# Designs tried in a protein design run: peptides against a protein of PDB entry 7BDX. Part 152

Target 1, 212 residues: chain A of PDB entry 7BDX
Amino acid sequence: EMGAAACTLLWGVSSSEEVVKAILGGDKALKFFSITGQTMESFVKSLDGDVQELDSDESQFVFALAGIVTNVAAIACGREFLVNSSRVLLDTILQLLGDLKPGQCTKLKVLMLMSLYNVSINLKGLKYISESPGFIPLLWWLLSDPDAEVCLHVLRLVQSVVLEPEVFSKSASEFRSSLPLQRILAMSKSRNPRLQTAAQELLEDLRTLEHN

## One batch from the design tools (peptide; made by RFdiffusion4, then SolubleMPNN)

Design b2_p18_1_s2 (from b2_p18_1, 7 letters changed)
Fold by OpenDDE base, seed 1:
Structure b2_p18_1_s2 (fold): chain B 212 residues (1-212), chain C 212 residues (1-212), chain A 18 residues (1-18)
Amino acid sequence: as target 1 above (212 residues)
Amino acid sequence: as target 1 above (212 residues)
Amino acid sequence: SVEEEVKALLEKIMKALA
């Protein structure tokens, strides 16, 4: 509980750029984020098909960790740090997103996807994650999730790829051949307005690319 | 390890007033500091005469917690919070300082004493801790410590009492009757210049009070 | 108790470090 409480507080304050800079300016940042990845991995491995207790201290702790990563990635210097010095953490996040089943650990998935999106704001970060083995299949796997929030953030990440011609061109063939068009079209009719909008925008972006 | 790392980072950033305000402005502050006291107490109770491993994750975690309390108490709004809403934590700190043996958990003692000193900057805080049962005997107990840093911070806290006439008058009789004058005089000749100065200043303050 | 939960968490953290 104490660890969870401390991490929750750190999560809250890490929304500030100044706090992120303070975290990164210390000599403990590398160690912290290294252990963060390991802790998240250990948690996911422990789930072994059981229903996650959303209110467990362990869950809250891991959520806070993921939240911290997201907040760090929201800041330019934080993205630079992650992409330059914490690639293992990014690899871990990608792996965990692949290992989790649809509907499993939804909140964690959302936070991890948000972190990846934030990383993708940097071209270097986007290049790194998009060139990761199995990235395109992973996106489609995640898009099969019944949770609207998960799907929303997948669509946002897909859009980040589509909006960057240099990155998209490398994956264009695979992207076109495997695009779950029917799923995206269904999402464009969602009752969730955010999901609906994201799907519509992506479809518009894709149409623009097909005509060029 | 993850908890210790997170707490260490939180400790570092809590040196900022803005971070303290952010911590306190959230709905998690009360819970955090409640559990902080319990965690520190559990740690001290677990020591049962064994030599503390300074490098243990548990020790580092507890040190970080004490450091966070110190940093919170260093800020006006933090002091107000502690004195108004976290008195149990203050009671715990006083108790733990009494339970620890001379030379035991020196770094923790220093951090706890620093937190009490910071609390004493507010008259309300000083009144509260000085009126705690056994406060004067506790000061003398702590002043018997062989560690110069512990003694230094005890002297600083004693000075806080002496410098506040309203508080000092309440304890003047007990203070005069139990003052470890020979110990303080010895400290005024210490090779540690900070300890030496603190002892000299206290002796001067006491002389001024005896002549009045 | 909160104390027991904290202790358990600390133990888990320490075990994970080991």
Scores: peptide ipSAE 0.000, ipTM 0.585, DockQ to the pose 0.044; fails the geometry check
Fold by OpenDDE base, seed 3:
Structure b2_p18_1_s2 (fold): chain B 212 residues (1-212), chain C 212 residues (1-212), chain A 18 residues (1-18)
Amino acid sequence: as target 1 above (212 residues)
Amino acid sequence: as target 1 above (212 residues)
Amino acid sequence: SVEEEVKALLEKIMKALA
């Protein structure tokens, strides 16, 4: 119980850039993020059995961890740290996103996707994520999720790839051949305005790329 | 393991006033500090058995909790919060300081004493602590500790009481009758310069009070 | 009186510090 509460508070305060700097300025940052990845992985692996109540202390703890990573990645120095010193954590997040079924652990998926999106703001981060094995299939796997929030953050991450010519060119063939166009078109007609807009923007970006 | 790591990071960042404000500005602060007290109490009660390795994750976790309280109490809004909304935590800390034997859990005692000293900066906090049952005997119990750092922080807390006429007047008779003068005199000759100075200052303050 | 005892104690302190 106390661990979850402490971690939740750390999550909340990590929204501050100064707090992120403080977290990273200590000698404990590397260990913390290493253990974070391991903890998240262990949690996801434990879901195969009994429906772990999403409201459990354990779930809250993992959500807080994912939130901390997201907040760290929202700041320039945090992105640099993650991309340079915590690549294993990024690998873990990508793996976990693949391990979770559509509709499973929606909140966790959203937080993990947000963290990856934030990392993708850094060119080195975008390159690292996009060159990960199975990245493109993973995007489409995630886009099959029934949850609009998951799909929104997937589309945002796809857009990050599409908007970076150097990155997109490396995977353009695979991307084009596997693009779930009908799914994206359906999302462009969504009642969720954020999802609708994201899908429309992506379609526009894709059209622009095909004309160039 | 992860709980201790997260709590340790929260301890580190809580040294910032802005972080303290962020901790307290959330709706989770009350619950956090309530659980903190319970956790610390449970830990101290568990020490009756096997020599809990002071380097355990559990010990580190509790040290971090005590550190967080100390850091919160170092800030004006934090003191106000503790004195107004978390009195039970203060009661718990006072109780635990009484339960620990001289030489036992020295680091934890120091952190708890530091937190109480910081609370004592607020007049309302000083009044609350000093009016706690057995406060004066507790001070002398703590002053019997062989550790110079514990004794230093006890003397600082005693000084806080002595320097506040309104507070001191309420307990002056009990204080004078039970004052371990020989112990304080011995400390004024300590090789530890901080302890030496604190004891000397307290003796000077006491002399001034007797002349007025 | 408590005052006299405290004075005596203070005097002892002053003598011990001298």
Scores: peptide ipSAE 0.014, ipTM 0.615, DockQ to the pose 0.012; fails the geometry check
Fold by OpenDDE base, seed 5:
Structure b2_p18_1_s2 (fold): chain B 212 residues (1-212), chain C 212 residues (1-212), chain A 18 residues (1-18)
Amino acid sequence: as target 1 above (212 residues)
Amino acid sequence: as target 1 above (212 residues)
Amino acid sequence: SVEEEVKALLEKIMKALA
């Protein structure tokens, strides 16, 4: 519980850009993020079957770690650090998103997806994650989740890819051939207004690309 | 190791006043400091015999916790918080300083003493710790430590008591009757310049009080 | 106790990272 409490505090204060800079300016940053990936992986591997989010200190600790990564990725220097010095962590996040089943560890998925989205703000970050093996299948796997929040953040990430011509062109063939159009259409009719809007905007973006 | 890494990062960033304010402004502060005391106590209780500082993640974690408390106590609002809302933690620190043997866990002792000194900057904090049962004997117990850094921080705390007439008057009888004058005189001849100066200044302060 | 739980968690984390 102490570790979880400390990590939760660090998560909260890491919303500050100055705190992120302080974290990264120290000599402990590399080690911290290396261990972060390992810890998150260990947690996911410890889950048996279709286990939901555990109300445990371990779970809270991992949530806080994912939250810290998300907050770091929200800052320009944080994105640069992650993409230049913590690629293994990004690979781990992608792997873990693939290892989790639909409906499993929803909160963690959301946080990890948010971190990837934040990383995707930088072209270098977007290129890196989109060129990862199995990225497109992973997006569709995640979009099959029954949770609206998971799907929302997947759609946001998909939109980041679609809006970047240099990245989209590389994935366009695979993207078009495997696009779960019916699923996205269903989301455009969602009662969740955020999901509805995200799906509608993505559909509009895709239509624009078909005409070009 | 992950917990220690996170706590070490939190320790580092807590040197910032804004970070301390952010920690205390959250709803997790009380819980964090409550668990902090318990964790430190558990660590000390786990030590067998005349064990030196362990090069372990657990030890590093506890050091970081003590460091966080010290940094919080360095800030005015942090001192107010500790004295008003975390008295149990202060009591725990005093207890642990008494439970540790001379030469045992030197780094932890230094950090805990630093935290108490920082708390003593506020009159309310100084009153609280000085009115704790066994405070004067504890000071002399700690001054028997062979470590110069431990002794230095004890002398600093003693000086804070001596320089506050309202506090000193309450303890004056016990203080004068039990003062390890020969030990302080020996420290005034130390090769450590900081210890030497602190001991000399304290002796001067004590001489001034004898003439009044 | 909370102390025991914290210790157990730390040990579990350390073992997982070993």
Scores: peptide ipSAE 0.000, ipTM 0.593, DockQ to the pose 0.045
Fold by OpenDDE base, seed 4:
Structure b2_p18_1_s2 (fold): chain B 212 residues (1-212), chain C 212 residues (1-212), chain A 18 residues (1-18)
Amino acid sequence: as target 1 above (212 residues)
Amino acid sequence: as target 1 above (212 residues)
Amino acid sequence: SVEEEVKALLEKIMKALA
């Protein structure tokens, strides 16, 4: 309980750029983010057996960890830190997103996707993520999630790839051959307006690329 | 490990007034500080059996909790919050200071004493602490600690009482009858210059009060 | 492993708080 509460407070205050700088300026940041990945991984591995209550202290703790990573990645120096010094954490996030089944740990998926999206704002971060083994299949796997919020953040990440020519050119062949067009088209007709808009924008971006 | 790391980071960033305000502005502050006292108490109760290694994750976690309380109490709004909404935590700190033996958990004692001192900067906080049952005997008990840093912070807290006429007047009779004068005099001759100075200043303050 | 220790610590904390 206390760990979850403390971590939740840290998550809350990490929305401040100055707090992110304070976290990163300390000698403890590397250790913190190293253990973060391990903790998140341990949590996900624990799910295959017992339906842990989603509102458990354990779940809240992991959500807070993911939230902290998201807040760090929202800041330029935080992105630089993650991409330079916490690549293992990024690898872990990608792995966990692959290990989680559709509909499983929706909130955690959203937070992890938000962190990856934030990292993708930096070209170096986007390159690292997009060149990860199985990245494109992972995007499509995640897009099979029934949760609109998960799908929304997947589409945003896809858009980050599509909008960066230097990155997209490397993946263009695999991207074109495996694109779940029917799924994206279906999302563009969603009752969820955010999902609808994201899907529509992605389709427009893709059309622009096909004409070039 | 992760809990300790997260709480340590929260401790570090809570040195900022803005972070303290952010912690207190959330609806989670009450829960956090409620659980803080319980966690610290549980830790201290666990000591009577096994010599827990002082550098354990558990110890570090409790140190970070105490540090957060100290940082919160260093800020005016934090003192107001603690005195108005977290009196149970203050009671717990006083209790734990009484339960810990001389030389036991020195670092924790120092942090808790620092928090009480910070709370004592507010007249309402000082009144609350000083009117706690057994407060004066507790000060003398703590002053028997062989650690100079513990004794230093006890003397500072004693000074907070002595320098506030409205508070001191209520406790003056008990204070005068139980004052460990020989111990304080011995401290005024300490090789530790900080302890020496604090003891000397307190003796001077007491002399001023006796002449008035 | 460090992970197991962290989990054990968290469980211990959770049990102590329960």
Scores: peptide ipSAE 0.000, ipTM 0.580, DockQ to the pose 0.044

Design b2_p18_1_s4 (from b2_p18_1, 10 letters changed)
Fold by OpenDDE base, seed 5:
Structure b2_p18_1_s4 (fold): chain B 212 residues (1-212), chain C 212 residues (1-212), chain A 18 residues (1-18)
Amino acid sequence: as target 1 above (212 residues)
Amino acid sequence: as target 1 above (212 residues)
Amino acid sequence: SVEDFVNELLSLIMESLK
């Protein structure tokens, strides 16, 4: 309980670059992100058992941890730190996104996807996550989620890959062969305007790549 | 140890208006203060059982949470937020102050009283807390505390009520009928100079109200 | 300082996760 309050607070203030720099400049940064990954993993593993009340203090704690990672990744120095020093955390996020079933832990998925997207702003980060084993299948697995917000953030991450020729060229064959085009087309007709726009833009980017 | 330090430091930095604004400007502010109240309540309820070591990590954490609330309430926007959006927290503080026995959890009481005092700087806040059921009896209950620092902060809060005619007029009859005058007079002779001064000033204010 | 604050928060969180 107490930890959840503190973590929620840190999440809120970590939107500040100064706070992120303070997190990273401390001697505890590495350990914090290590424990963060472990805690998130432990939580997801616990979901296969008892229906943990998603509104529990534990879930709130994990959401706050994921939120902190997202906020850290939103800042250039934070991205650099994660990509250089906390690759295990990135691997954990990718793993957990794969382990969660469609519709399961939607809020956590969104936060983790936002973290990956923020990391993808850095070319080094994008390279790292895109070269992870099973990355392309993972994107399509996540895009099968019934939740519009999950799908939105998946599409944003996909777009980040597509817009970077150096990254896309390495996976282009697999990407094109497995692209869930019908699913993306369906999203371009979504009633959710954000999802609709993201799907339309991605389709335009893909068309541009086919003509080039 | 560490939890106490973190919240103590949070308490320390929450003296910054910028940090308070960062807390409040975040989408997690409401949740943070909700969890804060719950955590404080849980802690106080746990005291009726095992003699929780007052120097435990848990106690220090709760002190820090209370300190954060105090610092938030010290700032105009923080007061407005608490009074408008976190009334449950204020209710919790009032409840906990009533549930604690004289001499019990002195440090926590002081912090909670400081929070209420800071809220009382806002007329809307003062109205809210003073109109709470049992508020006047609660003041006298708290003033029976053997700790000079507790009593000091109670007297400050009482003075805040007395100095606001709109608030005082509503409770004036109950206030006058139940006023522990002998206790306040005794405090005006305290060896603690801060308590002595606060009691003297309150007695002067009360005399002025009787002559008007 | 903000740095000290954050460092202590991190410590608190990490302790709660043990």
Scores: peptide ipSAE 0.148, ipTM 0.537, DockQ to the pose 0.392; fails the geometry check
Fold by OpenDDE base, seed 4:
Structure b2_p18_1_s4 (fold): chain B 212 residues (1-212), chain C 212 residues (1-212), chain A 18 residues (1-18)
Amino acid sequence: as target 1 above (212 residues)
Amino acid sequence: as target 1 above (212 residues)
Amino acid sequence: SVEDFVNELLSLIMESLK
């Protein structure tokens, strides 16, 4: 209980750049992010059994951890730290996003995807994530999610890859061959305006790349 | 280890008004402060047995919790929150200050006294604390501490009562009858300049009240 | 300091994860 409350509190305050700098400047930063990954992994592994109530202290704790990672990744020094010193955490997030079934742990998926998107703002981070084994299949797996918010953040991450020529060129062949175009087209007609816009923008970016 | 680090972190950032507002604006604020009180109480109850090493993870954790409370109480909205919504925590702090023997857990006493002093800046907080059962005897019990820093913060809290006529009038009879004047006079001659000054100021304030 | 607070929160979180 205390852990969940403290973690939720840290999540809230980590929206401040000063707090992120404090997290990273501490001698415990490496250990914290290591344990964060382990805890998130343990939680996801526990889901194969009993449907843990979404409102459990454990779920709240994991959401707060994911939120902290997201907020750290929102800042330049945080991105640099994650990419240089906490690659195992990034690998864990990618793995967990693959392990979760469509519709499973929607809130956690959103937070993890937001973290990866924030990391992708840094070219080094984008390179690291996009060169991860199974990254492109993972994007399409996640894009099969029935949740519009999950799909939105997947599309944003896909856009981050497409907007960076140096990254896109490495994956262009696999990307073109596996692109779920019909799914993206369906999302461009979504009743969710954010999802609709993200899908339309991605389709425009893809069209621009086909003509260049 | 992890609890100590998280509380220490929360303590450090809670010096920021923005962080305090973030703590209080969260739906978990009540739960956090409830667990804080319980954790501090459990720690103090554990001291009757083995001399827990001052540098233990548990001690560091409790110090960090007390520091968070202190920093929250340093801000107007934090004081209002504690007095309105976390009275049990204030009651716990008062109880723990009574349960600890002179010289026992000096650092924790100082932090708890700082929190109570910060709460006393608010008239509503001062009223609540000063009307607590055994408050005046508690002040004299704490003033018997051999530690100058403990005594300093006790004298500051006594001064907070003396400076508020509406509060002092309610306790004036008990205060006058139980005042350890010789102890305060001895402190006014302390080699500790902060303790010396606080004792002198209190003696001056008391003299002013006797002539009015 | 903010750093100390963050470190303590991190520690609390880490201990709760044990």
Scores: peptide ipSAE 0.065, ipTM 0.478, DockQ to the pose 0.374; fails the geometry check
Fold by OpenDDE base, seed 3:
Structure b2_p18_1_s4 (fold): chain B 212 residues (1-212), chain C 212 residues (1-212), chain A 18 residues (1-18)
Amino acid sequence: as target 1 above (212 residues)
Amino acid sequence: as target 1 above (212 residues)
Amino acid sequence: SVEDFVNELLSLIMESLK
């Protein structure tokens, strides 16, 4: 109980750049993010058996951990730290996103996707994520999720790839061959205005790339 | 060494205020501080049996909790929150300081005393603490501690009372009748320069009050 | 300091994970 509460507090305050700098400047940063990845992985692996009550202290703890990573990645120095010093955590997040089925652990997926998006603001981060094995199939797997918020963050991450020619050029062939166009078109007609807009923007960006 | 040992009495930077505001603005603040008090109390009660290894995870956890309280109390809004919304925590700290014997849990005592001192910067906080049952006997009990750092923080808290006429006037008779003058005089000759100075300053303040 | 507070909070979290 206390651990989850403390972690939730850290999540809340980690929205501040100064808090992020304090986390990273400490001697515990590397160990903390290592344990974070392991804890998240352990949690997801535990889901195969007992339907973990989504409202359990454990679930709240993992959500807070994912939230902290997201907030750290929202800051430039945080992105640099994650990409330079915590690549294993990024690999873990990518793996966990692949391990979770559509509709499973939606809130966690959203937070993890937000963290990846934030990391992708840095060119080095975008390169690292996009060059990860199975990245393109992972995007499409995630885009099959029924949750609008999951899909929104997937589309935003895809857009980050598309908007960076150096990155997109490396995966353009695979990207084009496996693009779930009908799914994206369906999203462009979503009742969720954020999802609708994101899908429309991505379709426009893709059309622009086909003409160039 | 735990970061708690480095806790400065004045969280003077705006960034620290933002962090405290973020903690306090959350829906979990009350619950967190409630659990904090209960956890600290449970820990101290557990000491009556097995010599808890001071380096145990439990001990480190409690030290961290006390450090958080100290840091929150270093900020004006944090003091206001503690005094208005977490009085039970303050009562718990006062009780625990009484339950611990001289030389027992020195680091925890220091952190708790620092938190009380920080709270005492607010007149409402000082009133609340000083009007607590057994406050004067508690100060003298704590001042009997062999640890220079414990004694230093007790003297500083006593000074906070002495420097506030509205508060001191209410307890002046009891204070004067039970003042461990010989102990304070001995501290004014301490080899610890911080303790020496604090004892000298308090003696000067007390002399000034006797002449007024 | 912010650093001290964050370090204590991190310590708390890490200890709770053991």
Scores: peptide ipSAE 0.054, ipTM 0.500, DockQ to the pose 0.326
Fold by OpenDDE base, seed 2:
Structure b2_p18_1_s4 (fold): chain B 212 residues (1-212), chain C 212 residues (1-212), chain A 18 residues (1-18)
Amino acid sequence: as target 1 above (212 residues)
Amino acid sequence: as target 1 above (212 residues)
Amino acid sequence: SVEDFVNELLSLIMESLK
């Protein structure tokens, strides 16, 4: 209980750049993010068992951990730290996103996707994530989610890849061959205006890349 | 280990008014301070058992929690929150100060006394603390501590009571009858200049009250 | 300091994860 409360508090204050700098400036940062990844992994593995009530203290704790990672990645020094010193955490997030079924742990998926997107703002981060084994199949797996918010954040991550010529050129053949165009077209007609806009923008970006 | 580090971190940033406002503005503030009190109580109860190494992760965690409370109480909105919404925490601090023996957990006593002093800056807080059962005996119990820092912070809290006529008038008879004058006089001759000054000032304040 | 606060929160979280 105390751990979950403290973690949630840290998540809230980690929206501050000063707090993120403080997290990273300490000798404990590496250990914290290592344990964070392990804890998130343990939680996801535990879901294959009994109905972990989504509103459990454990779930809230893991959500807060994922939120902290997201907030750290929102800041330039945080992105640099994650990409340089906490690659195992990024690998864990990618793995966990693959392990979760469509509709499973929607909130956690959103937070993890937000963290990956924030990391992708850094070219080094984008390169690292996009070069991860099975990255393109993972994007399509996640895009199969029934949740509009999951799909939105996947589309945003896809857009980050598409908008970076150096990254897109390496994966362009695989991307074009496996692109779930019908799914993205369906999203462009979504009643969710954020999802609709993101899908439309991605389709426009893809069209621009085919003509260039 | 992890709990101690998180609370210590929260303690460090809780010196900022903005951070305190952020802590208090969340729906989780009440839960956090409730669990804080429970955790501090559990720690103090565990001391009756095996030699809890004072430098343990657990001790550091509880010190950090006490530090957070102290820093929250240093800010006007924090004092108001504690007095209005976290009275159980104040009661817990008072109880724990009574449960600890002279020389036991000196650092924790100092932090808890600092929190009570900060709360006492608010008239409502001072009233609440001073009206707590056994408050006057508790002050003398704490003043029996061999540690100069504990005694200093007790004298400061006593001074807050003495300098508030509305509070002092309610307890004046009990205060005068139980005042450890010889102990305070001994402190006024301390080699510790802060303790010496605090004891001298308190003696002067008490003399002024007897002549009025 | 903010740094000390963050480090303690991190430590608290890490201990709760054991």
Scores: peptide ipSAE 0.051, ipTM 0.475, DockQ to the pose 0.374; fails the geometry check

